# Ledger of designs, part 305: peptides against a protein of PDB entry 7RZF

Target 1, 358 residues: chain A of PDB entry 7RZF
Amino acid sequence: PFQEEHLKQLYKIVPIKDIRNLYVTFPIPDLQKYYKSNPGHYLGHLIGHEGPGSLLSELKSKGWVNTLVGGQKEGARGFMFFIINVDLTEEGLLHVEDIILHMFQYIQKLRAEGPQEWVFQECKDLNAVAFRFKDKERPRGYTSKIAGILHYYPLEEVLTAEYLLEEFRPDLIEMVLDKLRPENVRVAIVSKSFEGKTDRTEEWYGTQYKQEAIPDEVIKKWQNADLNGKFKLPTKNEFIPTNFEILPLEKEATPYPALIKDTAMSKLWFKQDDKFFLPKACLNFEFFSPFAYVDPLHCNMAYLYLELLKDSLNEYAYAAELAGLSYDLQNTIYGMYLSVKGYNDKQPILLKKIIEKM
Target 2, 358 residues: chain A of PDB entry 7RZF as posed
Amino acid sequence: PFQEEHLKQLYKIVPIKDIRNLYVTFPIPDLQKYYKSNPGHYLGHLIGHEGPGSLLSELKSKGWVNTLVGGQKEGARGFMFFIINVDLTEEGLLHVEDIILHMFQYIQKLRAEGPQEWVFQELKDLNAVAFRFKDKERPRGYTSKIAGILHYYPLEEVLTAEYLLEEFRPDLIEMVLDKLRPENVRVAIVSKSFEGKTDRTEEWYGTQYKQEAIPDEVIKKWQNADLNGKFKLPTKNEFIPTNFEILPLEKEATPYPALIKDTAMSKLWFKQDDKFFLPKANLNFEFFSPFAYVDPLHSNMAYLYLELLKDSLNEYAYAAELAGLSYDLQNTIYGMYLSVKGYNDKQPILLKKIIEKM

## One batch from the design tools (peptide; made by RFdiffusion4, then SolubleMPNN)

Design b2_p27_8_s2 (from b2_p27_8, 15 letters changed)
Fold by OpenDDE base, seed 2:
Structure b2_p27_8_s2 (fold): chain B 358 residues (1-358), chain A 27 residues (1-27)
Amino acid sequence: as target 1 above (358 residues)
Amino acid sequence: EEAKKLLEEKLKKIEEEKKRRLALSFR
């Protein structure tokens, strides 16, 4: 385990690539034995969430962060790390202290709300879907992966252990949250802006870095992180599929899309899946308007409308993606194109949300 | 004619953006 001398440290690292990253790292106990509850995954799901009221949503709104990943990572034997990693903007590089303050405000929000069984259930259901419909991996890579994880899991569970959650353990979630404190933090900032400002070189790769103690005043600032009213728990993900029934192939199924509806206002083509037999569908809509591109003004209005529509749908985009749904909206020379893809069960819900915003 | 040219330029930008987004989705 890290000694006290290794905590509250700031590392300024010079990358080879032009990247700006922040790593906020906490030493945590070895959680491997708790794989059935996976408290680190629960916390990673919430801290890494991209929906309204999330940490990332706030940091993006300030223009400081592009992406955020939260989760547990393996350490040496007997300990792990919880790491929050963000891709920094140029402006975000100037606001690292405030970014970390927001991280602790979000963590404080998680403490205040306490462990939520419904969030665990969503994680369980999402992981079960991911396991059930997992794509075929290359045999060599898969075998090597399985051989590696055999050190951690019973042979009978080795295929399921990374996916199937079984136990809600609020005590373990709280235990991990108690380790996510400013006094336990290690911060690494990766930026080319530190070139020529480093005093150490890493032995193995020659990476240039500087190590500094984080000032006690900064630690205290993070310790006094208040509840930021902008942070909220996610809403329930209504897009998680529950029905995976595959309808039998119709006797008259055509190898090509058949016209099943023809009206003055709409034409509908349908093709049943005859190849994959997955509980998935692709819905494609082409909307025609004679005014969409009649002149430059109408073209710009149609473009603006679609951008506004996309922005209005952002609240659903991440939840849909997590649930294996996607949508795409595009301008066409004739009007607009909409595509909805993924598990068919909740596609009507997503489609309804899209239509309600139109 | 100027309006037509402006439309063509806008349509070209939309198609280029579409291609870029498609290319990003395959990464």
Scores: peptide ipSAE 0.000, ipTM 0.309, DockQ to the pose 0.052
Fold by OpenDDE base, seed 5:
Formats: structure tokens, sequence, C-alpha cells
Structure b2_p27_8_s2 (fold): chain B 358 residues (1-358), chain A 27 residues (1-27)
């Protein structure tokens, strides 16, 4: 177990690759026994959220961070870690203290709002979908994994334990949140900018690093993190599928796409899934415009239009992805290509959002 | 004409790659 002397430490690490990363790590109790409620997953979902009002959205708006991941990791025997990891921009590397302040402001927002049962329910539903439609793994790898997790889960639950949430435990969420404090923090900054500025070498990999105590004034600054009004809880994910009905094969189902609509303005081909029998669809749209590729100006305008369209859809992209929906937008010489893929139930919602932004 | 030919070749490649991606997206 980390003693108090191992807390409030800053590690400056030299990577082999040209990467800039920040790891904000909190020692937490072993949560393995609470797999049915998985409070660390709940917190990881919120802290790692990419929607409007999220931690990542704000840090991106500042130009400090590219990506963010939050979650629990296994530690040594009898404890775990909660880790917030961000990919830093060059500017973000100069603002690490402020980035961490924003992390604590977001955590403070989570404390102020308290545990939300609807968020837990979304996590439960997403995990249930992931379990139900899990891809086939290689038998050898799967068997080895199952054999490993038999040490942690009852035999009856070993297949479901990693996926199926059963219990909303606000008390455990609050317990973990109480560990996410500046007094319990370990910070690691990974950057080549620390080359030649390190005084220690890690024994196993020869990684060069410097260890420093975080100043008490910085800890106090983080302890006094206010509620930043830019942070908001996510909205409900409207893209989570609830209907998984598979329609029976049509008697006249062709192995190839059949032309089902032919008009002066549109042609529609349809092929029913005769192979996978999944509640998924792939919608492909090709838009034709005689102006799309007529000259360099129109080409550039079409490109800019698509970039603006993509940017305008960013608010939905993450929520759709979490729900197993994806879209792709591409310029073509004839106009534009749109693809929408994933669970069919909420595809019309995503498609409508795309069309409304067009 | 050479630029048109290069563009047509690139377009053909993009269409072939789209056909491949379409064929792969059904995998």
Amino acid sequence: as target 1 above (358 residues)
Amino acid sequence: EEAKKLLEEKLKKIEEEKKRRLALSFR
C-alpha cells in the first residue's frame, strides 16, 4: 500500500517515442468484490466522457489536450488505481497544473451532482448490449482469460461478471470519489522535453525520470477547486439501442442488393442480411452534384463544407459511438458520400441529426 | 490531359478502394 510519503508526487518521465502524456493517478481500495455495481466504471464513464460540458471538451477548447481516458486499473495486491490519462498538446505541457485543476473541478462537479441512477442504467444497458453481441474470440485466448478470472468471480457468473451490472451503489461511487482528492494524487508527465533533466533510472526498462514532491501551495490550489460552470453532466444517450428484433428473411431475398426504388432524383438498393443475423444495418448514401468537382473553387468549397459538417456533428459522434453507431462523411468527385453503420434501432435518429445539419 | 488521366487513375483507385471497403464492411 502506498504510504502517505508516496502521495503528492510528481514524476517527469522521458519516453522513447515522441509522446506527451499526463497521468493523474489515485490509489483506491480494491473494488473487485463490487463488480456487480462497478463504481469505477461509472466514474470512468463520466470523467472520460467526450460530450458537451465534459472534462475533455473543456480541455480541448483550451487547446491543452487531445484525448482523455479515465478509469480504474489493477494495482498491487489489495488496492487499485483510478487513473485519468490525457494526451497533451505542446501548449498543454505548459499548463499541467491548470489541467489538473480542471480535473478536480470536474470531480467536484460530480460530488455536487451526486450519483445518478440514469447514468448507471445507461452503463448497464451499454454493457448488456456489448455482452449480448460480443464478437467471437479466439478459443485459446478466451479460455485462458476465463481461467484467469475464475479466481475473482463465482463459476456461475464468470461469463457475465465483466459485463452485466446489477446493482446501483451510490455509496460506493461516493467512496471512490472521496479518494479522488489532491492529497491522494500521484502525477506523471511523460515528455521528451525532460531529456537531460532526469536524475533517476527505472530498473526494469531503463526509463529515465525525475521525482519531485508537489508543492503544498499547488495541492491547496487543487483542494480549493471551485465549481466550473462550464462542466455539465452528459445528456441521456438517445442512441442506445433497445430494440434488437431481427426481421425474418424475405422469401425473395437476393444475394445481391436489389433496386427497390428508382426515381429521377434517387435510386435505392436494399439487401437483407442473410449471413450475420444481427440487429445492425449499413446505410450508404451517395449524393451527386454537378458542381462538386467542376473547378478547384467548388472542390475546395465542398471540402470546407464537409469539414464544417463534421465539426457540427461532433456533439453526437461520441454518444453514437458509445451506442455502437458510427458515421462516415467523405468527399467524392461526384459529390458526397455518407455512411451510417451499427445497430439499426437508433440509426434513424442519427441520420436525422446528420440531415438536419446538412 | 495528363492531370485528367492522373485524376481518373486516382478516382479509379478511390472507387476500387471504396468497392474494397464496401466489400470489407460486409465482413
Scores: peptide ipSAE 0.000, ipTM 0.315, DockQ to the pose 0.046
Fold by OpenDDE base, seed 3:
Structure b2_p27_8_s2 (fold): chain B 358 residues (1-358), chain A 27 residues (1-27)
Amino acid sequence: as target 1 above (358 residues)
Amino acid sequence: EEAKKLLEEKLKKIEEEKKRRLALSFR
């Protein structure tokens, strides 16, 4: 376990690749025994959320961060880490203190709101879907993974333990939140900008780094992180599938798409799944417009339209993705292409939102 | 003409990528 001397430390690390990353790490208790409630997953879901009012949304709006991941990671025996990892922009590299301040402001928001049972329920439902419709893994890799996790889980639960949540434990969520404090922080910044500014070399990989204590004034700034009104809990994910009914194969099911609707303005082809029998669909729409490519101006307008449309859909994109839905919007020489894929149950909701933004 | 050629090259690339994606969708 890290001793007090290992806390409040800043590591400046020189990567081999041209990458800019920030790792904000908190030592936490071993949560392995709490796998049925998985408080680290709950916190990782919220801290790593990409929707409106999320930590990532705010940090992206400032141009400081491209991506964010939050979650628990196994440590050595008897402890874990909670890690917030961000991909930094060049500008974000200059604002690391402020980025971390925003992290603590978001964590403070989570403390102020308290544990939400509905968020746990969404995590439970999402994980249940992921388990039920898990893709086939390579047998060798899967067997090796299962053999490894047999050390942690009962044999009867070994297949489900990583997915199926059973218990809402607000006490454990609060306990982990209490460890996500500036006094318990370890910061690592990974950037080539530290080349020639390091004084240590890591033994195993020869990674050059510098270790510094974080100034007490900076720790105090983070400790005094107040509520930032830009941070909000996510809204309920309306895209989580609840119906997984597989319709029987139609007697007249063709191996190829059949024309099921023909009108002056639209043609619709349909093919039922005759192979996979999954509660999933692929909806593909081609929109034709004589104006899409009539001249360079219209072509650029059609491009800008799709970029604006995509931007207007960003609020749904992440929630849809979490729920196993995806969409794609592309310009074509004839107009526009739209694809909606994933679980069929909530596809109409996503499609409706897309069409309403169009 | 250069803009037309660039557009034709982009269109050809989009069509080739569409053909590749269609071919990948059939795999």
Scores: peptide ipSAE 0.006, ipTM 0.339, DockQ to the pose 0.043
Fold by OpenDDE base, seed 1:
Structure b2_p27_8_s2 (fold): chain B 358 residues (1-358), chain A 27 residues (1-27)
Amino acid sequence: as target 1 above (358 residues)
Amino acid sequence: EEAKKLLEEKLKKIEEEKKRRLALSFR
């Protein structure tokens, strides 16, 4: 286990590639035995959330961060790490202290709200969907993975243990959250901007780095992280599928799309899935406008319209993606194209949201 | 004339992307 002397450290690391990353790492207890509740997944889901009021949303709004990942990672025997990793912009590299302050403000928000059973239930449902409809892996890789995890899980659970949540354990969530404190932090900044400013070389890969103690004043600033009113828990994900019924193949099902509706304003083509037998659909809409692309002005207006529409839909994009739904909006010579793909159950909800913004 | 050229370039890109999508739907 890291002693106190190994905590509150800053590492400035020179990468080979031109990348800018921040790693905020917390030593945590070994949680392997708690795989049925997986408190690290719960916290990773919230800290890594991309919706309105999320940590990433605020950091993106400031132009400091592009991506954020939060979660537990295996350590040595008897301990793990919780890691928050962000991709930094050039400006974000100058505001690392403030970025970490926002991380602690979000963590403080999670403490103030306490563990939410509904969030756990969403994680459970999402993981159950991911397990049930998991794509086929390469047999060699899959067998090797299963052989590795047999050390951690009972034989009867080895296939399900990484996916199926069974127990809501607010006590374990609070226990992990209590380890996410400034006094328990290790910070690594990865940037080429540290080239020629390092004093150490890592033994295994020859990575150049500098190690510094984080000033006590900075630790105190992070310890005094107030509630930031911009941070909110996510709303319930309305796109999580609950119905997985596969309709029987129609006797007259053709290998090609059939025209099932022909009106003055719309044509509808339908093809039933005869190959995959998944509770998924692809909805494709081509909208025609006589005003689309008649001149450069109309072309630019149609482009701007779709960019604004996409921007207005960003609030749903992440929640839909988590639930295995996706959409695509594109300009066409004749107007616009919309595609909605994924689990069929909640596609009407996403489609309705798109149409309401149009 | 510049505006017309810009329109023609945009239309060409849209047609190329449409062809790419049609090709992807057959895989």
Scores: peptide ipSAE 0.000, ipTM 0.329, DockQ to the pose 0.037; fails the geometry check

Design b2_p27_8_s3 (from b2_p27_8, 17 letters changed)
Fold by OpenDDE base, seed 4:
Formats: structure tokens, sequence, C-alpha cells
Structure b2_p27_8_s3 (fold): chain B 358 residues (1-358), chain A 27 residues (1-27)
């Protein structure tokens, strides 16, 4: 267990590669016994969210962070870590204290809103989908993973334990959230900018680092993190599939796309899946406009239109991705290409949202 | 090119994992 002397520490680490990373870590109790409620996954889902009002969205808007990962990680026996990891921009490297302040503001928002059962239910549903359609791992990797997991879970639950969410435990969510405090923080900054500014070498890999105590003034600044009005809980994910019915193969199913609609304004080709038998579809749309490439002005307008359209759809991109949906929008010499891929159940919802923004 | 980018991404992931392991070994 970390003693107080191990908390409120800053590590400046020199990487071998040109990377800029920030790790904000919190020692937490061993949550393994609570795998059925998995409060660390709940918090990781929210802290790691990429939608509007998320921590990442705000940090990206400031140009400080490119990516964010939040979640629990195994520690030694009897404790775990909750880690918030971000990829820093050059500017973000100068604003690490403010980045961490925003992390604590988001955590404070989670405290103020309290545990949400609907968020737990979404995590449960997403995990159920991921479990149901888990790619058959290569046998060698799978056996090694199972052997490791057998130390922690009953044999009967080993296959499901990583994915089963059964119990909403707001008390455990609050317990973990109460550990995510400035007084419990350990910070690691990874940057080549620390080269020649380190005084220690790690024994195992020879990594150069400097350890410093975080100033009490900085800790106090983080302790006084207010509610930032830019932070919001995510909206409900409308894209989570619930219907996984596989339609029977049609008797007249062709090995190639068949023209099923031919009109003056549209042609539609259809091919049923005859190989994979998954509740997934690929919708591809090619839009033709005589104005798309008539002159340089129209070309630029068509480009700008798609950039604006993509930007307007960013609010759905992450939620769709979490639900196993994706879309692509491209300019073509004839107009526009749209592709929607993934689970078929909620594709109409995503497609409708795309069309409504067009 | 793709194989070198995949190797660079794999090497980046390995170094990110090493950096994560290092950040965690300082823990």
Amino acid sequence: as target 1 above (358 residues)
Amino acid sequence: KKVEEEKKEKLKKIEEEKAKRLALRFE
C-alpha cells in the first residue's frame, strides 16, 4: 500500500521515442471482488468519454491533448490504480497543471451528478455486445489469458467475468470516486524535454527520470477545483444494438449485388451475406451532383460542405463507434460518397442523423 | 510503407506500454 510519502509525487521521465504523455494515477482498493458491478469500468467509461461535454473534448478544444484513456489497472496484491492517460501536444506539455485541474473539475462533476443507473446499463449492454461478438482469439493467446484469469475468477465465470455487469452498486462508484482526489495523486510526465534534467535512473530499463514532490499550492489548487460548466454527462447512446436477428438466406440470393431498384433518381444494389452470417450491414451511397466539380468555386464549396458536415456529425461519431457503428464521408469527382457500417439494428438511426445534418 | 507504419505503430504501442509499465513501475 502506498504510504503518504508516495503520494503527491511528480515523475519527469525521459522517453526513448519522441512522445509526450501524461499519466495521472490514483491508488484504489482492489476491486476484483466487485467484478459484477465493476465500478472502475463505470468511471473509466465516463472519464474516457469522447463526446460533447467530455474531458477529452474540452482538452482537445484547448489544443492541449490529442487522446485520453481512463480506467482501472491491476496493481500489486491488495490494490489497483485508476489511471487517466493523455497524449500531450507541445502546448499541453506547458499546461500540465491546468490539464490536471480540468481532470479534477470533471471528477467533481461526476460527484455532483452522482452515479447514474442508465450509464451502468449502457456499459452492461455494450459489454454484452462485445462478449457476444468477441472474435475468436487465437488459441495460444486465449489459453494464456485464461490461465492468468483463473487465478482471480471461478472457472465457471472466467469466460464472462471481464464482460458481465450484473449489479449496479452506486456505493462502490462513490467509493472509487472518493479515491480520485489530489491528495492521492501520482503524476508522471513523459517527454524528451526532460533530457539532461533528470537525476535518477530506473534500474530495470535504465530510464532516466526526476522525482519531485508536487507543491502544496498546486495540490490545493486541484482540491479547490470548481464545477466547470463545460463538462456534461454524455447523452444516452442511441446506437447500442438490441436486435441481433440474422435473416435467413433468400432462395434467390445471388453471389453478386443485384439491382433491386432502378429509377431516374436512384439505383439500389443489394447483396445478402452468404458467408459470415452476422447481424451487420454495409450501406454505401454515392451521390451525383452536376455542380460538384463544374468549376474551382464549386469544388471548394463541395469540400467545405463536407468538412462542415463531418464537424457537425462529430457529436455522434464516438457513440456510434462504441456501439460498433462507423460512417465515412468523402468527396468524389461526381459528388459525395457516404458509407455506414456495423450492426444493422441502429444503422437507420445513424443514417437519419447524417441525413438530417445534410 | 504500410508494413513500416504498422511496425512503427507496433513499436509505438510497445513503447507506450513500456512507458505505461515504467510509469507503473515508479508506482
Scores: peptide ipSAE 0.036, ipTM 0.650, DockQ to the pose 0.077
Fold by OpenDDE base, seed 2:
Structure b2_p27_8_s3 (fold): chain B 358 residues (1-358), chain A 27 residues (1-27)
Amino acid sequence: as target 1 above (358 residues)
Amino acid sequence: KKVEEEKKEKLKKIEEEKAKRLALRFE
C-alpha cells in the first residue's frame, strides 16, 4: 500500500511519441473479492461515460480533452488503482489543474446523487449481453486465461465471474468513492514539452521524468470542489437488447437479397441470415435526390445538413454503441446513405430517433 | 469508456499500451 509520502505526487514524463496524456490515479483496496458487485466497474461506467452531462462531454466542450477512460486497474498484492486517463489537447495541457478540478466536481456529483440501482442493472444487462455473445477464444488462450483466473474465482464461477453481476452493493460503491479524494491522488502528465526539464531516468526503459509534490494550495482547491451544475447522471440506455429470439429460416429464403417491395418511391431488398444465426440485423438505406449534386451550393448544403444531423444524434451515439448498435450517415453522389447495424431488438428505436432528427 | 473495455480495444494499439505501461510504472 502507498504510504502518505507516495500520495499527492506529480510526475512529468517525456514520451517517445508526440502524445499528451493525463493520468489521475487513486490507490484503492483490492476489490477482487467483490467481483459479484464490482463497484469499480460501476464507477468506471459513470466516470468514463460519454453522454450528455458526462465528465468527458464537459471537458470536450472546453477544448481540453479528446478522450477519457475511467476504471480500476490491478496493482500489487493487496491493492488496486482507480485511474482516470484523458488525452489532452494542446490547450488542455495548460489547464491540467482545472481538468482535475472538474474530475473532483464529477466525483462530488456522484457522492451527492448516491449509488443508483438502475445504473447497476444496466451494467449487469450489458455484461450479460457481452457474455452471451462472447466470441469463442482459441483453446490454448482460453485455458491459460482460465488457469490465471482460478486463483481469484471458484471453479464453478470461472466461466461467468468476469461478466455476471449479481449483487447491488451501494456500501462498496461509497467505499470506493471515499478513496477518490485529492489527498490520495497521484498525477502523471505525459508530454514532449517536458523534454530537457527532467531530473530522473527510469531504469528499465530509460524514460525521463520529473517528480514533484503537488502544492497544498492545489490539493485544497480540489478538496473544495463544488457541484458543477453541468454534470448530470446519464439517462437510461433505451438501446439495451432484451429479446434475442432467432427466427427460423424461411423455406423460400434465397442466398441473395430478394426484392420484396417495388414502388415508384422505394425499392426494398431483404435477405435472411443463413450463416451466423445471431439476433442481429443490418439496415441500409440509400436516399436519392436529383438536387444533391446539381451544383456546388447544393452539394455544400447536403454536406452541412448531414454534419448537423450527426451532431444532433450525438446524445444517442454512445448509448447505442454500449448496447451493440451503430449507425452511419454518409453523403453520396446521388444523395444520402444511412446504415443501422447491431442487435435487431432495439434497432427500430434508434431508427426512429434518427428519422425524428431528419 | 471503461479501463476494462480499453483493454479489449488496446490489444489493437500496442503502442498506446506501452505509453500507458510507462505512465503506470510511475504509479
Scores: peptide ipSAE 0.027, ipTM 0.662, DockQ to the pose 0.056; fails the geometry check
Fold by OpenDDE base, seed 1:
Structure b2_p27_8_s3 (fold): chain B 358 residues (1-358), chain A 27 residues (1-27)
Amino acid sequence: as target 1 above (358 residues)
Amino acid sequence: KKVEEEKKEKLKKIEEEKAKRLALRFE
């Protein structure tokens, strides 16, 4: 276990590549025995969320962060880490203290709201979907993974344990959340801007770094993180599939797309899946406009339109992605292309959201 | 995203993994 002297430390690290990253890490107890409730997964879901009112949404709105990852990581025996990692912009590199303040404000929001059973249920449902439709791992990798899992799980649960959420344990969520405090923080900043400003070299890789204590005033500032009204819990994910029925192959099923509708305004081709037998579909729409590419102005307007449309759909993109749905919007020389892919059950919902924004 | 989701994203940029490993080895 880290002693107090190992906490509240800042590491400035020089990367080989031109990358800017911030790692905010917290020592936490070993949660392996709590795999059925997986409180670290619950917190990682919320802290790592990308929807409206999320930590990432706010940090992006400031222009400080591009991406955010949150969750638990295995440590040594008897402890784990909770990590919040962000990709920093050049501006974000100047605002690291404020970024971390926002992290603690979001954590404080989670404390104020308390554990939500519905969020746990969504995590459970998402994991169940992921388990049911996981790609077949390569046998060698799969056997090695199972062998590793056998050390932690009963033999009968080994195949499911990584995805199994059975118990809502608000007490354990609160216990982990209570470890996510400024007094328990370790901060690493990775940037080439620290070149020539380091005083230590890491023994294993020769990485240059500087270690500094985080000032008590900064720790206090983070400890006094108030509720930021911009932070909200995510809304319910409407895209989580619940129907996994696979329709039987039609007797007249063609190996190629068949024209099933031909009208003055639309043509529809359909091909039933004859290979994968998954409750998934691909919806592809090509829109034709005589104005799309008539001149450079119209081309630029069509481009701008799709960029604005994509921006207006950002609120759904992450929730859809989590649920195994994706969409793509592209300009074409004839107009625009829309693709919706993934589980078929909730595709109509996503498609409707897209069309309502068009 | 979750740390678990990053493992699923084949962002096998060896160096981002190294930088992550380094940031996490100071732990």
Scores: peptide ipSAE 0.024, ipTM 0.667, DockQ to the pose 0.057; fails the geometry check
Fold by OpenDDE base, seed 3:
Structure b2_p27_8_s3 (fold): chain B 358 residues (1-358), chain A 27 residues (1-27)
Amino acid sequence: as target 1 above (358 residues)
Amino acid sequence: KKVEEEKKEKLKKIEEEKAKRLALRFE
């Protein structure tokens, strides 16, 4: 376990690649015994959320961060880490203190709202879906993984323990959240901008770094993180599938797509799945416009339109992705292409959201 | 092309994992 001397530290690291990353790390207790409640997953789900009012949404809106990952990580024996990792923009590299302030503001929002059973239930449902439809892992990788986790789980639970949440434990969520404090922080910044400004070399890879204490004034700023009114808990994920019924193969099912609707303005082709028997569908839409590629101006307008449409759909994209839905929007020489893929149950909801934004 | 992009993405992931491992070694 890290002693006080290891806390409130800033590491400036020179990468080999041109990358800009921030790691905000908190030592936490070993949560392995609490796998049935997995409080670190609950917090990782919220802190790593990408929807409206999320930490990432706000940091993106400022142009400071591209991506964010939040979650628990295994440490040494007897402790774990909770890590918030962000990909920094060039501007974000200049605002690291403010980025971390926003992290603590979001954490403070989570404290103010308290543990939400519905969020736990959503995580449980998402994990149940992921488990039920887990792709066949490569046997060698899977056996090695199982062998590794047999040390932590009963044999009967080894296959499910990573996915099946069973117990809502608000006390454990609060316990972990109480460790996510400025006094317990370790910060690492990875940037080539630190080249020639380092004084240490890591023993194993020769990575150049500088270690410095975070000033007490900065720690105090983070400790005094107020409630930022821009931060909100996510809304319930409307895309989580609940119906997994596989319809029987139709007697007239063709091995190729059949034309099932033909109108002056639309043609619809359908092929039933005769191979995979999954509660999934692929919806593909080709839109034709004679104006889409008539000249460079129209081409650029069509491009801009799709970029704006994608941006307007970002609020749903993450929730859909978590639920095993995806969409794709592309410009074509004839107009545009839309694809919606994943579990069929909630595809109509996602498709409706897309159409409403079009 | 796709195989080279997959190799480039795999190399990118390996080096991102190395960078992550490096950042995480100071942890």
Scores: peptide ipSAE 0.038, ipTM 0.593, DockQ to the pose 0.091; fails the geometry check

